# Designs tried in a protein design run: peptides against a protein of PDB entry 1Y0J. Part 16

Target 1, 39 residues: chain A of PDB entry 1Y0J
Amino acid sequence: EARECVNCGATATPLWRRDRTGHYLCNACGLYHKMNGQN

## One batch from the design tools (peptide; aimed at target 1 V6 Y24 H33 N39)

Design b2_p20_3_s2 (made by RFdiffusion4, then SolubleMPNN; from b2_p20_3, 6 letters changed)
Fold by OpenDDE base, seed 2:
Structure b2_p20_3_s2 (fold): chain B 39 residues (1-39), chain A 20 residues (1-20)
Amino acid sequence: as target 1 above (39 residues)
Amino acid sequence: LSRSPELREEAQRLYEEYLK
């Protein structure tokens, strides 16, 4: 398999996350989106 | 939900550091 972060394109991360629509994000981008997301 | 500005800044720093 070849997973990549939908935000930055990274293919490796210490922890894969997912956005609200199910797309994969690297840990850093996931944290950024989570902290800046509207809830 | 209200987010802590400190947490938002930390997340941004982590993001920028990762992209370097």
Scores: peptide ipSAE 0.052, ipTM 0.461, DockQ to the pose 0.168
OpenDDE base, seeds 1, 3, 4, 5: peptide ipSAE 0.036, 0.038, 0.035, 0.043; ipTM 0.341, 0.348, 0.366, 0.421

Design b2_p20_3_s3 (made by RFdiffusion4, then SolubleMPNN; from b2_p20_3, 6 letters changed)
Fold by OpenDDE base, seed 2:
Structure b2_p20_3_s3 (fold): chain B 39 residues (1-39), chain A 20 residues (1-20)
Amino acid sequence: as target 1 above (39 residues)
Amino acid sequence: LSRSPELREEAERIYREYLE
């Protein structure tokens, strides 16, 4: 399978997350957005 | 995450590792 973070384009991550609209985010971006009140 | 320094630091570590 080919998955890509919608924020940074990463194709590999320790954990795939999803935003409220269902788009995939790598773990780093998911946590970053959460820290900044997004997703 | 801000409520947990450990989680915040982990997030920042991962962020620096995966984002330029």
Scores: peptide ipSAE 0.048, ipTM 0.465, DockQ to the pose 0.075
OpenDDE base, seeds 1, 3, 4, 5: peptide ipSAE 0.046, 0.051, 0.037, 0.047; ipTM 0.519, 0.479, 0.480, 0.476; seeds 1, 3, 5 fail the geometry check

Design b2_p20_3_s4 (made by RFdiffusion4, then SolubleMPNN; from b2_p20_3, 8 letters changed)
Fold by OpenDDE base, seed 2:
Structure b2_p20_3_s4 (fold): chain B 39 residues (1-39), chain A 20 residues (1-20)
Amino acid sequence: as target 1 above (39 residues)
Amino acid sequence: LSRSPELREEARRIYAEYQA
């Protein structure tokens, strides 16, 4: 089955990212989480 | 990353696009 962003459920993205625990995020959600993180 | 307002704004715009 297709990979899904754990945040928004998207199945397509220009770049798959992963959070600190290894869950997949689409590029947009990954960037959003990163920007709203502690870094 | 918090030191780059350009990246924050880009991320926000991209996120909004994917959420629409």
Scores: peptide ipSAE 0.049, ipTM 0.503, DockQ to the pose 0.159
OpenDDE base, seeds 1, 3, 4, 5: peptide ipSAE 0.034, 0.057, 0.052, 0.054; ipTM 0.451, 0.543, 0.536, 0.541; seeds 3, 4, 5 fail the geometry check

Design b2_p20_4 (made by RFdiffusion4)
Pose (drawn by RFdiffusion4):
Structure b2_p20_4 (pose): chain A 39 residues (1-39), chain P 20 residues (1-20)
Amino acid sequence: as target 1 above (39 residues)
Amino acid sequence: EAAERAANRASYYETLAAET
């Protein structure tokens, strides 16, 4: 609905986080790209 | 919007492939 997640596809996320590369990630897959540090 | 979402997905996996 809102956007297409590149890791899970869950559009029922409370908020969307954009990665530095410009991709759209959810609160889950987006948090991973932050906490992991790597890609 | 669908084209933008497909382009975003393709760009993400191209980045992963380049890093691997």

Design b2_p20_4_s1 (made by RFdiffusion4, then SolubleMPNN; from b2_p20_4, 16 letters changed)
Fold by OpenDDE base, seed 2:
Structure b2_p20_4_s1 (fold): chain B 39 residues (1-39), chain A 20 residues (1-20)
Amino acid sequence: as target 1 above (39 residues)
Amino acid sequence: MEEEQKAQLEAYYAEVEKLK
């Protein structure tokens, strides 16, 4: 199964996160969006 | 947007570094 961050395209991350619509985000992007109120 | 592009790049490198 291949998975990639919908924001940066990373295919590996210590922790996969998801946005409110269910799309996968790498840990870094997930935290960034959360910090900026975009997820 | 340029700012968004920069954020995406920074996030990418941050993740790569964490994997090392």
Scores: peptide ipSAE 0.062, ipTM 0.496, DockQ to the pose 0.041
OpenDDE base, seeds 1, 3, 4, 5: peptide ipSAE 0.043, 0.048, 0.039, 0.027; ipTM 0.456, 0.443, 0.440, 0.412

Design b2_p20_4_s2 (made by RFdiffusion4, then SolubleMPNN; from b2_p20_4, 14 letters changed)
Fold by OpenDDE base, seed 2:
Structure b2_p20_4_s2 (fold): chain B 39 residues (1-39), chain A 20 residues (1-20)
Amino acid sequence: as target 1 above (39 residues)
Amino acid sequence: SARAQQEQRAAYYALLRELA
C-alpha cells in the first residue's frame, strides 16, 4: 500500500510532513496548511 | 472547518487503501 497525502491524495513528494493529529501530508500541502493555520 | 474536512478526507483515503 502506498502512502497518500490526506489533503490531495498524492503518493509521491520530496518530503513527507505530518499534521498535529499525525496524518501525512505531501510537502506542498504541509507548507500551505502551516502558512494558513488550517491543519 | 478545514480540520474536520481533512479528517474526513483522511478516513476516506484510508478506507480506499484497505479496499484496494
Scores: peptide ipSAE 0.086, ipTM 0.551, DockQ to the pose 0.113
OpenDDE base, seeds 1, 3, 4, 5: peptide ipSAE 0.071, 0.081, 0.075, 0.079; ipTM 0.529, 0.551, 0.538, 0.547; seed 1 fails the geometry check

Design b2_p20_4_s3 (made by RFdiffusion4, then SolubleMPNN; from b2_p20_4, 8 letters changed)
Fold by OpenDDE base, seed 5:
Structure b2_p20_4_s3 (fold): chain B 39 residues (1-39), chain A 20 residues (1-20)
Amino acid sequence: as target 1 above (39 residues)
Amino acid sequence: RAAEEAAQRAAYYELLAKQR
């Protein structure tokens, strides 16, 4: 079981992030959604 | 509608994960 970004599928990143529901995101996707997501 | 938006995003991510 290798960790991967649920958004882009990346398996490696300088920093793993997790969204509010627990999904793992690579650093890039996590930052993208933080800037553009609606809460 | 924050909770609904979060649920929609979660569903989207789940579908993307299963697509791979």
Scores: peptide ipSAE 0.090, ipTM 0.560, DockQ to the pose 0.072
OpenDDE base, seeds 1, 2, 3, 4: peptide ipSAE 0.082, 0.086, 0.100, 0.078; ipTM 0.564, 0.555, 0.605, 0.545; seed 3 fails the geometry check

Design b2_p20_4_s4 (made by RFdiffusion4, then SolubleMPNN; from b2_p20_4, 13 letters changed)
Fold by OpenDDE base, seed 5:
Structure b2_p20_4_s4 (fold): chain B 39 residues (1-39), chain A 20 residues (1-20)
Amino acid sequence: as target 1 above (39 residues)
Amino acid sequence: MRARQEAERAAYYELKRRLA
């Protein structure tokens, strides 16, 4: 997809995630946000 | 530290998308 991680700008990832506000995150950034409960 | 860095990075990309 023509998608981009809102945190790091990655355009490709093994798994697209989404934060609580609906932003798309790559797998790595999504896990980071999940672990910290914040951006 | 990492949280602030990541937040700044996110802000950059969010702005980029708004201007695109």
Scores: peptide ipSAE 0.081, ipTM 0.596, DockQ to the pose 0.111
OpenDDE base, seeds 1, 2, 3, 4: peptide ipSAE 0.053, 0.079, 0.065, 0.071; ipTM 0.506, 0.576, 0.590, 0.558

Design b2_p20_5 (made by RFdiffusion4; failed a check: the pose's geometry)
Pose (drawn by RFdiffusion4):
Structure b2_p20_5 (pose): chain A 39 residues (1-39), chain P 20 residues (1-20)
Amino acid sequence: as target 1 above (39 residues)
Amino acid sequence: HTPVNPEQLEEYEEEKEEEE
C-alpha cells in the first residue's frame, strides 16, 4: 500500500525509514540497516 | 545484503535534483 519493502514486504509498518542509498525500508528492516551498520 | 531497487533510487535522484 504505502511502499514495497525490500526485506519483508510488510506495508503495515507504523512508519517508513529511508536508507542512505535512497531505499524505502520499514520500522523493522529499516532498523536492521541502522543497528547492523553494514548492508 | 539489502536488494537494490532501481525505481526507488531514480525517485531519490529526482528529489535531489529538485532540491538543487

Design b2_p20_5_s1 (made by RFdiffusion4, then SolubleMPNN; from b2_p20_5, 11 letters changed; failed a check: the pose's geometry)
Amino acid sequence: GLPVRPEELEEARREEELLA

Design b2_p20_5_s2 (made by RFdiffusion4, then SolubleMPNN; from b2_p20_5, 13 letters changed; failed a check: the pose's geometry)
Amino acid sequence: GLPVNPAELAEFAAELAAAA

Design b2_p20_5_s3 (made by RFdiffusion4, then SolubleMPNN; from b2_p20_5, 7 letters changed; failed a check: the pose's geometry)
Amino acid sequence: GLPVREEELEEFEEEKEELE

Design b2_p20_5_s4 (made by RFdiffusion4, then SolubleMPNN; from b2_p20_5, 10 letters changed; failed a check: the pose's geometry)
Amino acid sequence: GLPVNPEELEKAREEELLRE

Design b2_p20_6 (made by RFdiffusion4)
Pose (drawn by RFdiffusion4):
Structure b2_p20_6 (pose): chain A 39 residues (1-39), chain P 20 residues (1-20)
Amino acid sequence: as target 1 above (39 residues)
Amino acid sequence: AAPYRPWTPEEKAAFETWYA
C-alpha cells in the first residue's frame, strides 16, 4: 500500500525508513541496514 | 525516482539469522 519493501514486502509498518542509497525500507528491514552497518 | 533492488537470498538469510 505505502511502498514495496525489498526484504519482506510488509507494508503494514508503523513508519518507513529510507536508506542512504535512497531505497525505501520498513521499521524492520530498515533497522537491519542501520544496526548491521553493512549491506 | 527512488531505486529498487530486491535483496538477494544471502542478504535475506543474514537478515533472518540476525532477527532470530

Design b2_p20_6_s1 (made by RFdiffusion4, then SolubleMPNN; from b2_p20_6, 10 letters changed)
Fold by OpenDDE base, seed 2:
Structure b2_p20_6_s1 (fold): chain B 39 residues (1-39), chain A 20 residues (1-20)
Amino acid sequence: as target 1 above (39 residues)
Amino acid sequence: PPPFRPASEEERAAFREWLA
């Protein structure tokens, strides 16, 4: 498995998150997106 | 599908390596 954050391209994270459209985000980008509404 | 998924052991190992 070679998952990649659709925002920053990171391939390593302590937790994979998913946006409302289903795209995978690393934990940091996911939290940022959730809090600010965009990547 | 759930909004998040804990990283697999392999992914966590890769993360630890990245931090090192």
Scores: peptide ipSAE 0.217, ipTM 0.686, DockQ to the pose 0.049
OpenDDE base, seeds 1, 3, 4, 5: peptide ipSAE 0.095, 0.093, 0.072, 0.062; ipTM 0.558, 0.551, 0.511, 0.511

Design b2_p20_6_s2 (made by RFdiffusion4, then SolubleMPNN; from b2_p20_6, 10 letters changed)
Fold by OpenDDE base, seed 4:
Structure b2_p20_6_s2 (fold): chain B 39 residues (1-39), chain A 20 residues (1-20)
Amino acid sequence: as target 1 above (39 residues)
Amino acid sequence: EPPYRPASEEEREAFRKWLA
């Protein structure tokens, strides 16, 4: 499976996250959105 | 708080190679 972060396009991450609409985010992008109140 | 899933063994190995 070739999953990729919908924000940065990364295909490798230690932890996959999902936004409120169900799209996959790498750990870094997911945390960024969380820190800015968007997750 | 959105859901998350830790990478599988295969994904973790791919990540290590990506970091190298």
Scores: peptide ipSAE 0.331, ipTM 0.767, DockQ to the pose 0.045
OpenDDE base, seeds 1, 2, 3, 5: peptide ipSAE 0.261, 0.114, 0.295, 0.252; ipTM 0.731, 0.579, 0.751, 0.727

Design b2_p20_6_s3 (made by RFdiffusion4, then SolubleMPNN; from b2_p20_6, 14 letters changed)
Fold by OpenDDE base, seed 1:
Parts: structure tokens; sequence; C-alpha cells
Structure b2_p20_6_s3 (fold): chain B 39 residues (1-39), chain A 20 residues (1-20)
């Protein structure tokens, strides 16, 4: 199983995240967008 | 609704172990 962060293209991360539409993000990008976005 | 969430419970557990 291989995947990429849709934001930065990273293929490895300590924690994979998903956006509200199901796309994968690495932990860093997920946190960045979560912190700068709204629930 | 949080815009970004951990993909799976398994990933959350792996992250916790990684941080230890």
Amino acid sequence: as target 1 above (39 residues)
Amino acid sequence: EPPFEPATEEQREEFRRWME
C-alpha cells in the first residue's frame, strides 16, 4: 500500500490524515490546514 | 466538523508510539 500527501507529496508520515472529502494528507500538512481552517 | 482527521485508528496508534 502506497499513498501520497495531496498537499506536499510526502509518501511517509507518522500519522496519515484525511480531509473532509477523503483525500490523504501527511500529519504536518493536516495540522497546518486544520489550524488555518475552520471546523 | 474538523476539516482534517486521522485516517484510521491504526494510524493514530502508530503516531502515539512514534512520539514516545
Scores: peptide ipSAE 0.186, ipTM 0.703, DockQ to the pose 0.044
OpenDDE base, seeds 2, 3, 4, 5: peptide ipSAE 0.073, 0.076, 0.084, 0.070; ipTM 0.541, 0.538, 0.550, 0.531; seed 2 fails the geometry check

Design b2_p20_6_s4 (made by RFdiffusion4, then SolubleMPNN; from b2_p20_6, 10 letters changed)
Fold by OpenDDE base, seed 2:
Structure b2_p20_6_s4 (fold): chain B 39 residues (1-39), chain A 20 residues (1-20)
Amino acid sequence: as target 1 above (39 residues)
Amino acid sequence: EPPYVPATPEQREAFREWLA
């Protein structure tokens, strides 16, 4: 499958996360957004 | 807090290659 992080564009990650609107984030970006209260 | 979706085996393999 072709999945891409909406934040950084990465296509490879150990874990996909999804924001409140359903967009996919790589693990790193998901954690960053969580830490900053954006997800 | 976003829900988690495990990477497919292909995605995990791609990630390992990316790290190498």
Scores: peptide ipSAE 0.468, ipTM 0.845, DockQ to the pose 0.047
OpenDDE base, seeds 1, 3, 4, 5: peptide ipSAE 0.115, 0.097, 0.132, 0.228; ipTM 0.633, 0.615, 0.646, 0.688; seed 5 fails the geometry check

Design b2_p20_7 (made by RFdiffusion4)
Pose (drawn by RFdiffusion4):
Structure b2_p20_7 (pose): chain A 39 residues (1-39), chain P 20 residues (1-20)
Amino acid sequence: as target 1 above (39 residues)
Amino acid sequence: EEEEEEEEEKERNEEYKEEL
């Protein structure tokens, strides 16, 4: 609905986070790209 | 302009999935 997640596809996220590369990630897959540090 | 931006976002997502 809102956007297409690249890791899970869950559009029922409370918020969306954009990665530094410009991708759209949810509060789960987005958080991984932050906490992990790597890609 | 908005349609072009949405097409560019879809291309980027496809490219990123292929890289994974």

Design b2_p20_7_s1 (made by RFdiffusion4, then SolubleMPNN; from b2_p20_7, 18 letters changed)
Fold by OpenDDE base, seed 4:
Structure b2_p20_7_s1 (fold): chain B 39 residues (1-39), chain A 20 residues (1-20)
Amino acid sequence: as target 1 above (39 residues)
Amino acid sequence: AAAAAAAAERAAAAAYRAAR
């Protein structure tokens, strides 16, 4: 029973993030989304 | 309850990926 990053499917990350609509992102994908506005 | 919540999160993630 693992949470998944909605962008890359990763199940482990140092920090879970969320996008602007509340979808879970791994730290890496969340940073890309935040900094560049896209995954 | 925790297992059901996790399954719902995975289903939502799959639906999001299919729609993007």
Scores: peptide ipSAE 0.213, ipTM 0.690, DockQ to the pose 0.419
OpenDDE base, seeds 1, 2, 3, 5: peptide ipSAE 0.186, 0.162, 0.173, 0.182; ipTM 0.661, 0.628, 0.639, 0.650

Design b2_p20_7_s2 (made by RFdiffusion4, then SolubleMPNN; from b2_p20_7, 11 letters changed)
Fold by OpenDDE base, seed 5:
Order: sequence, then C-alpha cells, then structure tokens
Structure b2_p20_7_s2 (fold): chain B 39 residues (1-39), chain A 20 residues (1-20)
Amino acid sequence: as target 1 above (39 residues)
Amino acid sequence: RERERREAERRRLEEYLKEK
C-alpha cells in the first residue's frame, strides 16, 4: 500500500502529518493546515 | 514552477477543508 496526502495526492514527504480527522497530509499541506486552519 | 505548485496546493487544501 502507498500512503498519500489527502490534499495534493503526494506519496512521498519528509514527514507525514495527520489532520484532526486522522487523514494523512504531506508535510507541506500539514504545515499550511496547522498555520491557517481553525484547529 | 514552485510558486505555482504552492499556490495550487493551497487552493486544493482550502477545498479539502471546506469539503470536510
């Protein structure tokens, strides 16, 4: 199986992150979510 | 290219968060 970012579809990233619902995000999308999200 | 990629990524994330 290949993990992928639920946002951009990336399958590779220096660091996998997760959103509040448990979905995987690549590092870039995760950082954006953390800085701009309401969570 | 990198700038465009980041902008597209941002837009996709906004849509993703809106959808959830």
Scores: peptide ipSAE 0.065, ipTM 0.582, DockQ to the pose 0.047
OpenDDE base, seeds 1, 2, 3, 4: peptide ipSAE 0.055, 0.060, 0.038, 0.061; ipTM 0.556, 0.595, 0.495, 0.578

Design b2_p20_7_s3 (made by RFdiffusion4, then SolubleMPNN; from b2_p20_7, 11 letters changed)
Fold by OpenDDE base, seed 3:
Structure b2_p20_7_s3 (fold): chain B 39 residues (1-39), chain A 20 residues (1-20)
Amino acid sequence: as target 1 above (39 residues)
Amino acid sequence: DEEARRREEERRREEYLRER
């Protein structure tokens, strides 16, 4: 239940995201992922 | 050093996301 961002380890975020392979990312890391064309 | 911490965090982010 204690979810954390696979990139930065954050355990709290206003919006949990998932990359194309299903790994959980915090909102910030997920947006970075998208901005770099990795989504 | 807040700037150093920020830079390391950014580098780690870029490396991790690039490798995935």
Scores: peptide ipSAE 0.057, ipTM 0.537, DockQ to the pose 0.043
OpenDDE base, seeds 1, 2, 4, 5: peptide ipSAE 0.051, 0.047, 0.045, 0.052; ipTM 0.511, 0.494, 0.478, 0.526; seeds 4, 5 fail the geometry check

Design b2_p20_7_s4 (made by RFdiffusion4, then SolubleMPNN; from b2_p20_7, 13 letters changed)
Fold by OpenDDE base, seed 5:
Structure b2_p20_7_s4 (fold): chain B 39 residues (1-39), chain A 20 residues (1-20)
Amino acid sequence: as target 1 above (39 residues)
Amino acid sequence: DEEAALRAEREQLEAYKASM
């Protein structure tokens, strides 16, 4: 029972982020989404 | 609400920095 990034499946990250609908993203994927307009 | 999401993201980042 561990949190997972909905984008890459990672279970560890320096900072958990969330997209506009509340899904969890690792720090890297959260920033990636922001940069590509997918957040 | 993208604006709200961006505010939340900033707050998360600031909280992380403060916890270091």
Scores: peptide ipSAE 0.052, ipTM 0.525, DockQ to the pose 0.038
OpenDDE base, seeds 1, 2, 3, 4: peptide ipSAE 0.051, 0.063, 0.047, 0.048; ipTM 0.522, 0.568, 0.517, 0.513; seed 2 fails the geometry check

Design b2_p20_8 (made by RFdiffusion4)
Pose (drawn by RFdiffusion4):
Structure b2_p20_8 (pose): chain A 39 residues (1-39), chain P 20 residues (1-20)
Amino acid sequence: as target 1 above (39 residues)
Amino acid sequence: LTPAQLALAEELKAKAEAAA
């Protein structure tokens, strides 16, 4: 609905986080790209 | 991300930029 997640596809996320590369990630897969540090 | 996931993410990004 809102956007297409690249890791899970869950559009029922409370908020969306954009990665530094410009991708759209959810509160779960987006948090992983922050906490992991790597890609 | 895998190479396949990266290719899909770049395609989605290009689509969102074209829509804007």

Design b2_p20_8_s1 (made by RFdiffusion4, then SolubleMPNN; from b2_p20_8, 9 letters changed)
Fold by OpenDDE base, seed 2:
Structure b2_p20_8_s1 (fold): chain B 39 residues (1-39), chain A 20 residues (1-20)
Amino acid sequence: as target 1 above (39 residues)
Amino acid sequence: MTPEQRARAEELRAREEALE
């Protein structure tokens, strides 16, 4: 089993985040989404 | 700071926390 960021495909991150629909995002992508509203 | 700079700073803090 391997988890992947649904945005960039990263398989490792210091902190896994989840979007509003429950999909996993790496920390960087999650923060980017939160601050800009989207990719 | 720009949103990107803030995100980068928060990423570094998250990494530090994960290393504990």
Scores: peptide ipSAE 0.065, ipTM 0.577, DockQ to the pose 0.038
OpenDDE base, seeds 1, 3, 4, 5: peptide ipSAE 0.047, 0.042, 0.050, 0.051; ipTM 0.503, 0.510, 0.513, 0.511; seeds 1, 5 fail the geometry check

Design b2_p20_8_s2 (made by RFdiffusion4, then SolubleMPNN; from b2_p20_8, 13 letters changed)
Fold by OpenDDE base, seed 2:
Structure b2_p20_8_s2 (fold): chain B 39 residues (1-39), chain A 20 residues (1-20)
Amino acid sequence: as target 1 above (39 residues)
Amino acid sequence: MSPEQRARAEALREEEERRR
């Protein structure tokens, strides 16, 4: 049961992030979500 | 996320992986 980024499916990242609804994002996708809005 | 934003995120992930 590996954690996956809900945006890109990545299973490894330097830092797991969460969106406002609690979904897990990799660091890269989380930064873009934060700066540019949701998928 | 737009396709462009996804592509940028992918490139950033690859760079992060290269630094590991």
Scores: peptide ipSAE 0.279, ipTM 0.755, DockQ to the pose 0.093
OpenDDE base, seeds 1, 3, 4, 5: peptide ipSAE 0.069, 0.111, 0.233, 0.167; ipTM 0.592, 0.658, 0.721, 0.709; seed 3 fails the geometry check

Design b2_p20_8_s3 (made by RFdiffusion4, then SolubleMPNN; from b2_p20_8, 8 letters changed)
Fold by OpenDDE base, seed 4:
Structure b2_p20_8_s3 (fold): chain B 39 residues (1-39), chain A 20 residues (1-20)
Amino acid sequence: as target 1 above (39 residues)
Amino acid sequence: MTPEQRARAEELRARELAAA
């Protein structure tokens, strides 16, 4: 299996991030969540 | 997350790839 961003579906990113529940997010989505108080 | 929020995040991702 391949890791995917739970928000946009990306399978590759410069840096994998995780939300508070442990779901994987690409760097971009992770930063967006952080900036807008989303988890 | 709303469609707008998803679109903004994807756009940010696209910019990262374009700048690599």
Scores: peptide ipSAE 0.139, ipTM 0.700, DockQ to the pose 0.045
OpenDDE base, seeds 1, 2, 3, 5: peptide ipSAE 0.088, 0.136, 0.100, 0.084; ipTM 0.638, 0.688, 0.664, 0.633; seeds 1, 2, 5 fail the geometry check

Design b2_p20_8_s4 (made by RFdiffusion4, then SolubleMPNN; from b2_p20_8, 12 letters changed)
Fold by OpenDDE base, seed 2:
Structure b2_p20_8_s4 (fold): chain B 39 residues (1-39), chain A 20 residues (1-20)
Amino acid sequence: as target 1 above (39 residues)
Amino acid sequence: MTPEQRERAERLREEALRAE
């Protein structure tokens, strides 16, 4: 199994991020969460 | 996020936790 963004399901990203609970997010979703305070 | 996106995220989070 490949790593997936827990928000959008993307399997490829220039930079993997993680949310407050440790789940992986693609760069775009990580930034979205950071900017909007969402999870 | 749309309701669809939020629900997808929840499912993926649950799948990730199940895989641990």
Scores: peptide ipSAE 0.058, ipTM 0.575, DockQ to the pose 0.296
OpenDDE base, seeds 1, 3, 4, 5: peptide ipSAE 0.051, 0.051, 0.051, 0.055; ipTM 0.524, 0.518, 0.521, 0.541; seed 5 fails the geometry check

## One batch from the design tools (peptide; aimed at target 1 V6 H23)

Design b2_p21_1 (made by RFdiffusion4)
Pose (drawn by RFdiffusion4):
Structure b2_p21_1 (pose): chain A 39 residues (1-39), chain P 21 residues (1-21)
Amino acid sequence: as target 1 above (39 residues)
Amino acid sequence: LAPLTPEQIAYYKELAAELEA
């Protein structure tokens, strides 16, 4: 609905986080790219 | 942007929920 997640596809996220590369990620897959540090 | 495993996805959904609470 809101956007297409590249890791899970869950559009029922409370918020969306954009990665530095410009991708759209959720609160889960987006948090991973922050906490992991790597890609 | 390699796909996450189901276990990784579950772990980070739980962690995100705890951080938001």

Design b2_p21_1_s1 (made by RFdiffusion4, then SolubleMPNN; from b2_p21_1, 7 letters changed)
Fold by OpenDDE base, seed 2:
Structure b2_p21_1_s1 (fold): chain B 39 residues (1-39), chain A 21 residues (1-21)
Amino acid sequence: as target 1 above (39 residues)
Amino acid sequence: LPPLSPEELARYRELAAELLA
């Protein structure tokens, strides 16, 4: 099945991350959310 | 958080790449 970053819509990334509620984020957006401490 | 702009996304992609190196 297809996975998509909930922030930017990317379907490919070198590392899939997840936010505190389990939503998938690409590596870049995951880092963005982590650094800003928000969803 | 608001979605990343194209420019911010590019910067975070570069920054995040360092974590995988």
Scores: peptide ipSAE 0.529, ipTM 0.850, DockQ to the pose 0.712
OpenDDE base, seeds 1, 3, 4, 5: peptide ipSAE 0.452, 0.520, 0.522, 0.463; ipTM 0.826, 0.847, 0.846, 0.829; seed 3 fails the geometry check

Design b2_p21_1_s2 (made by RFdiffusion4, then SolubleMPNN; from b2_p21_1, 10 letters changed)
Fold by OpenDDE base, seed 4:
Structure b2_p21_1_s2 (fold): chain B 39 residues (1-39), chain A 21 residues (1-21)
Amino acid sequence: as target 1 above (39 residues)
Amino acid sequence: LPKLSPEELAEYRKLAEELLA
């Protein structure tokens, strides 16, 4: 299976990030999550 | 928080890319 950002659905990103519970986020959504506390 | 809109996503993609550079 292909990895997918749990927020925007992107399947490609220059840097995969993860939220506090381990869900994969693309670089952009991960940064948003970090700056705002959740996503 | 709600999911990012297309506009917000574009803004954060730009910001995130700049942080990696």
Scores: peptide ipSAE 0.482, ipTM 0.830, DockQ to the pose 0.716
OpenDDE base, seeds 1, 2, 3, 5: peptide ipSAE 0.476, 0.472, 0.471, 0.464; ipTM 0.832, 0.829, 0.830, 0.825

Design b2_p21_1_s3 (made by RFdiffusion4, then SolubleMPNN; from b2_p21_1, 8 letters changed)
Fold by OpenDDE base, seed 5:
Structure b2_p21_1_s3 (fold): chain B 39 residues (1-39), chain A 21 residues (1-21)
Amino acid sequence: as target 1 above (39 residues)
Amino acid sequence: LPPLSPEELAHYRELAAKLLA
């Protein structure tokens, strides 16, 4: 399976993150969501 | 959240990289 960021579609990142529902986010988008408190 | 603009994405990539370094 190919993992991709559900926010930006990136398929590669230095660190995969997950939102509260378990969706995968790239490092940048994960940080963005964390800072803004939203999924 | 809405999708990041190219500029915002670049900024968050840089910020995130600094946190990992």
Scores: peptide ipSAE 0.511, ipTM 0.844, DockQ to the pose 0.732
OpenDDE base, seeds 1, 2, 3, 4: peptide ipSAE 0.505, 0.063, 0.482, 0.056; ipTM 0.842, 0.530, 0.833, 0.551; seed 2 fails the geometry check

Design b2_p21_1_s4 (made by RFdiffusion4, then SolubleMPNN; from b2_p21_1, 8 letters changed)
Fold by OpenDDE base, seed 3:
Structure b2_p21_1_s4 (fold): chain B 39 residues (1-39), chain A 21 residues (1-21)
Amino acid sequence: as target 1 above (39 residues)
Amino acid sequence: LPPLSPEELAEYRRLAAELLA
């Protein structure tokens, strides 16, 4: 199970998140998308 | 001075990975 953030490619994060369409994001990218609606 | 967006940070990470390959 090799998971990667679809935005930055990180393979490790304190918390995996997912966007509205189900793509995996690291915690940092996920929070940014949540707050701003888009990258 | 504004913090880097995830996209901008990702570009730097991609560049670093390319240089190390």
Scores: peptide ipSAE 0.064, ipTM 0.578, DockQ to the pose 0.061
OpenDDE base, seeds 1, 2, 4, 5: peptide ipSAE 0.062, 0.049, 0.061, 0.059; ipTM 0.576, 0.481, 0.569, 0.574; seed 2 fails the geometry check

Design b2_p21_2 (made by RFdiffusion4)
Pose (drawn by RFdiffusion4):
Structure b2_p21_2 (pose): chain A 39 residues (1-39), chain P 21 residues (1-21)
Amino acid sequence: as target 1 above (39 residues)
Amino acid sequence: LEELHEELEELVEEKKEKQLE
């Protein structure tokens, strides 16, 4: 609905986080790219 | 299991490329 997640596809996220590369990630897959540090 | 992980990585890369287009 809102956007297409590149890791899970869950559009029922409370908020969307954009990665530095410009991708759209949810609160789960977006958080992973932050906490992991790597890609 | 290694082949499945490679396919999943390819799918994630394809979705990333689509978002950038």

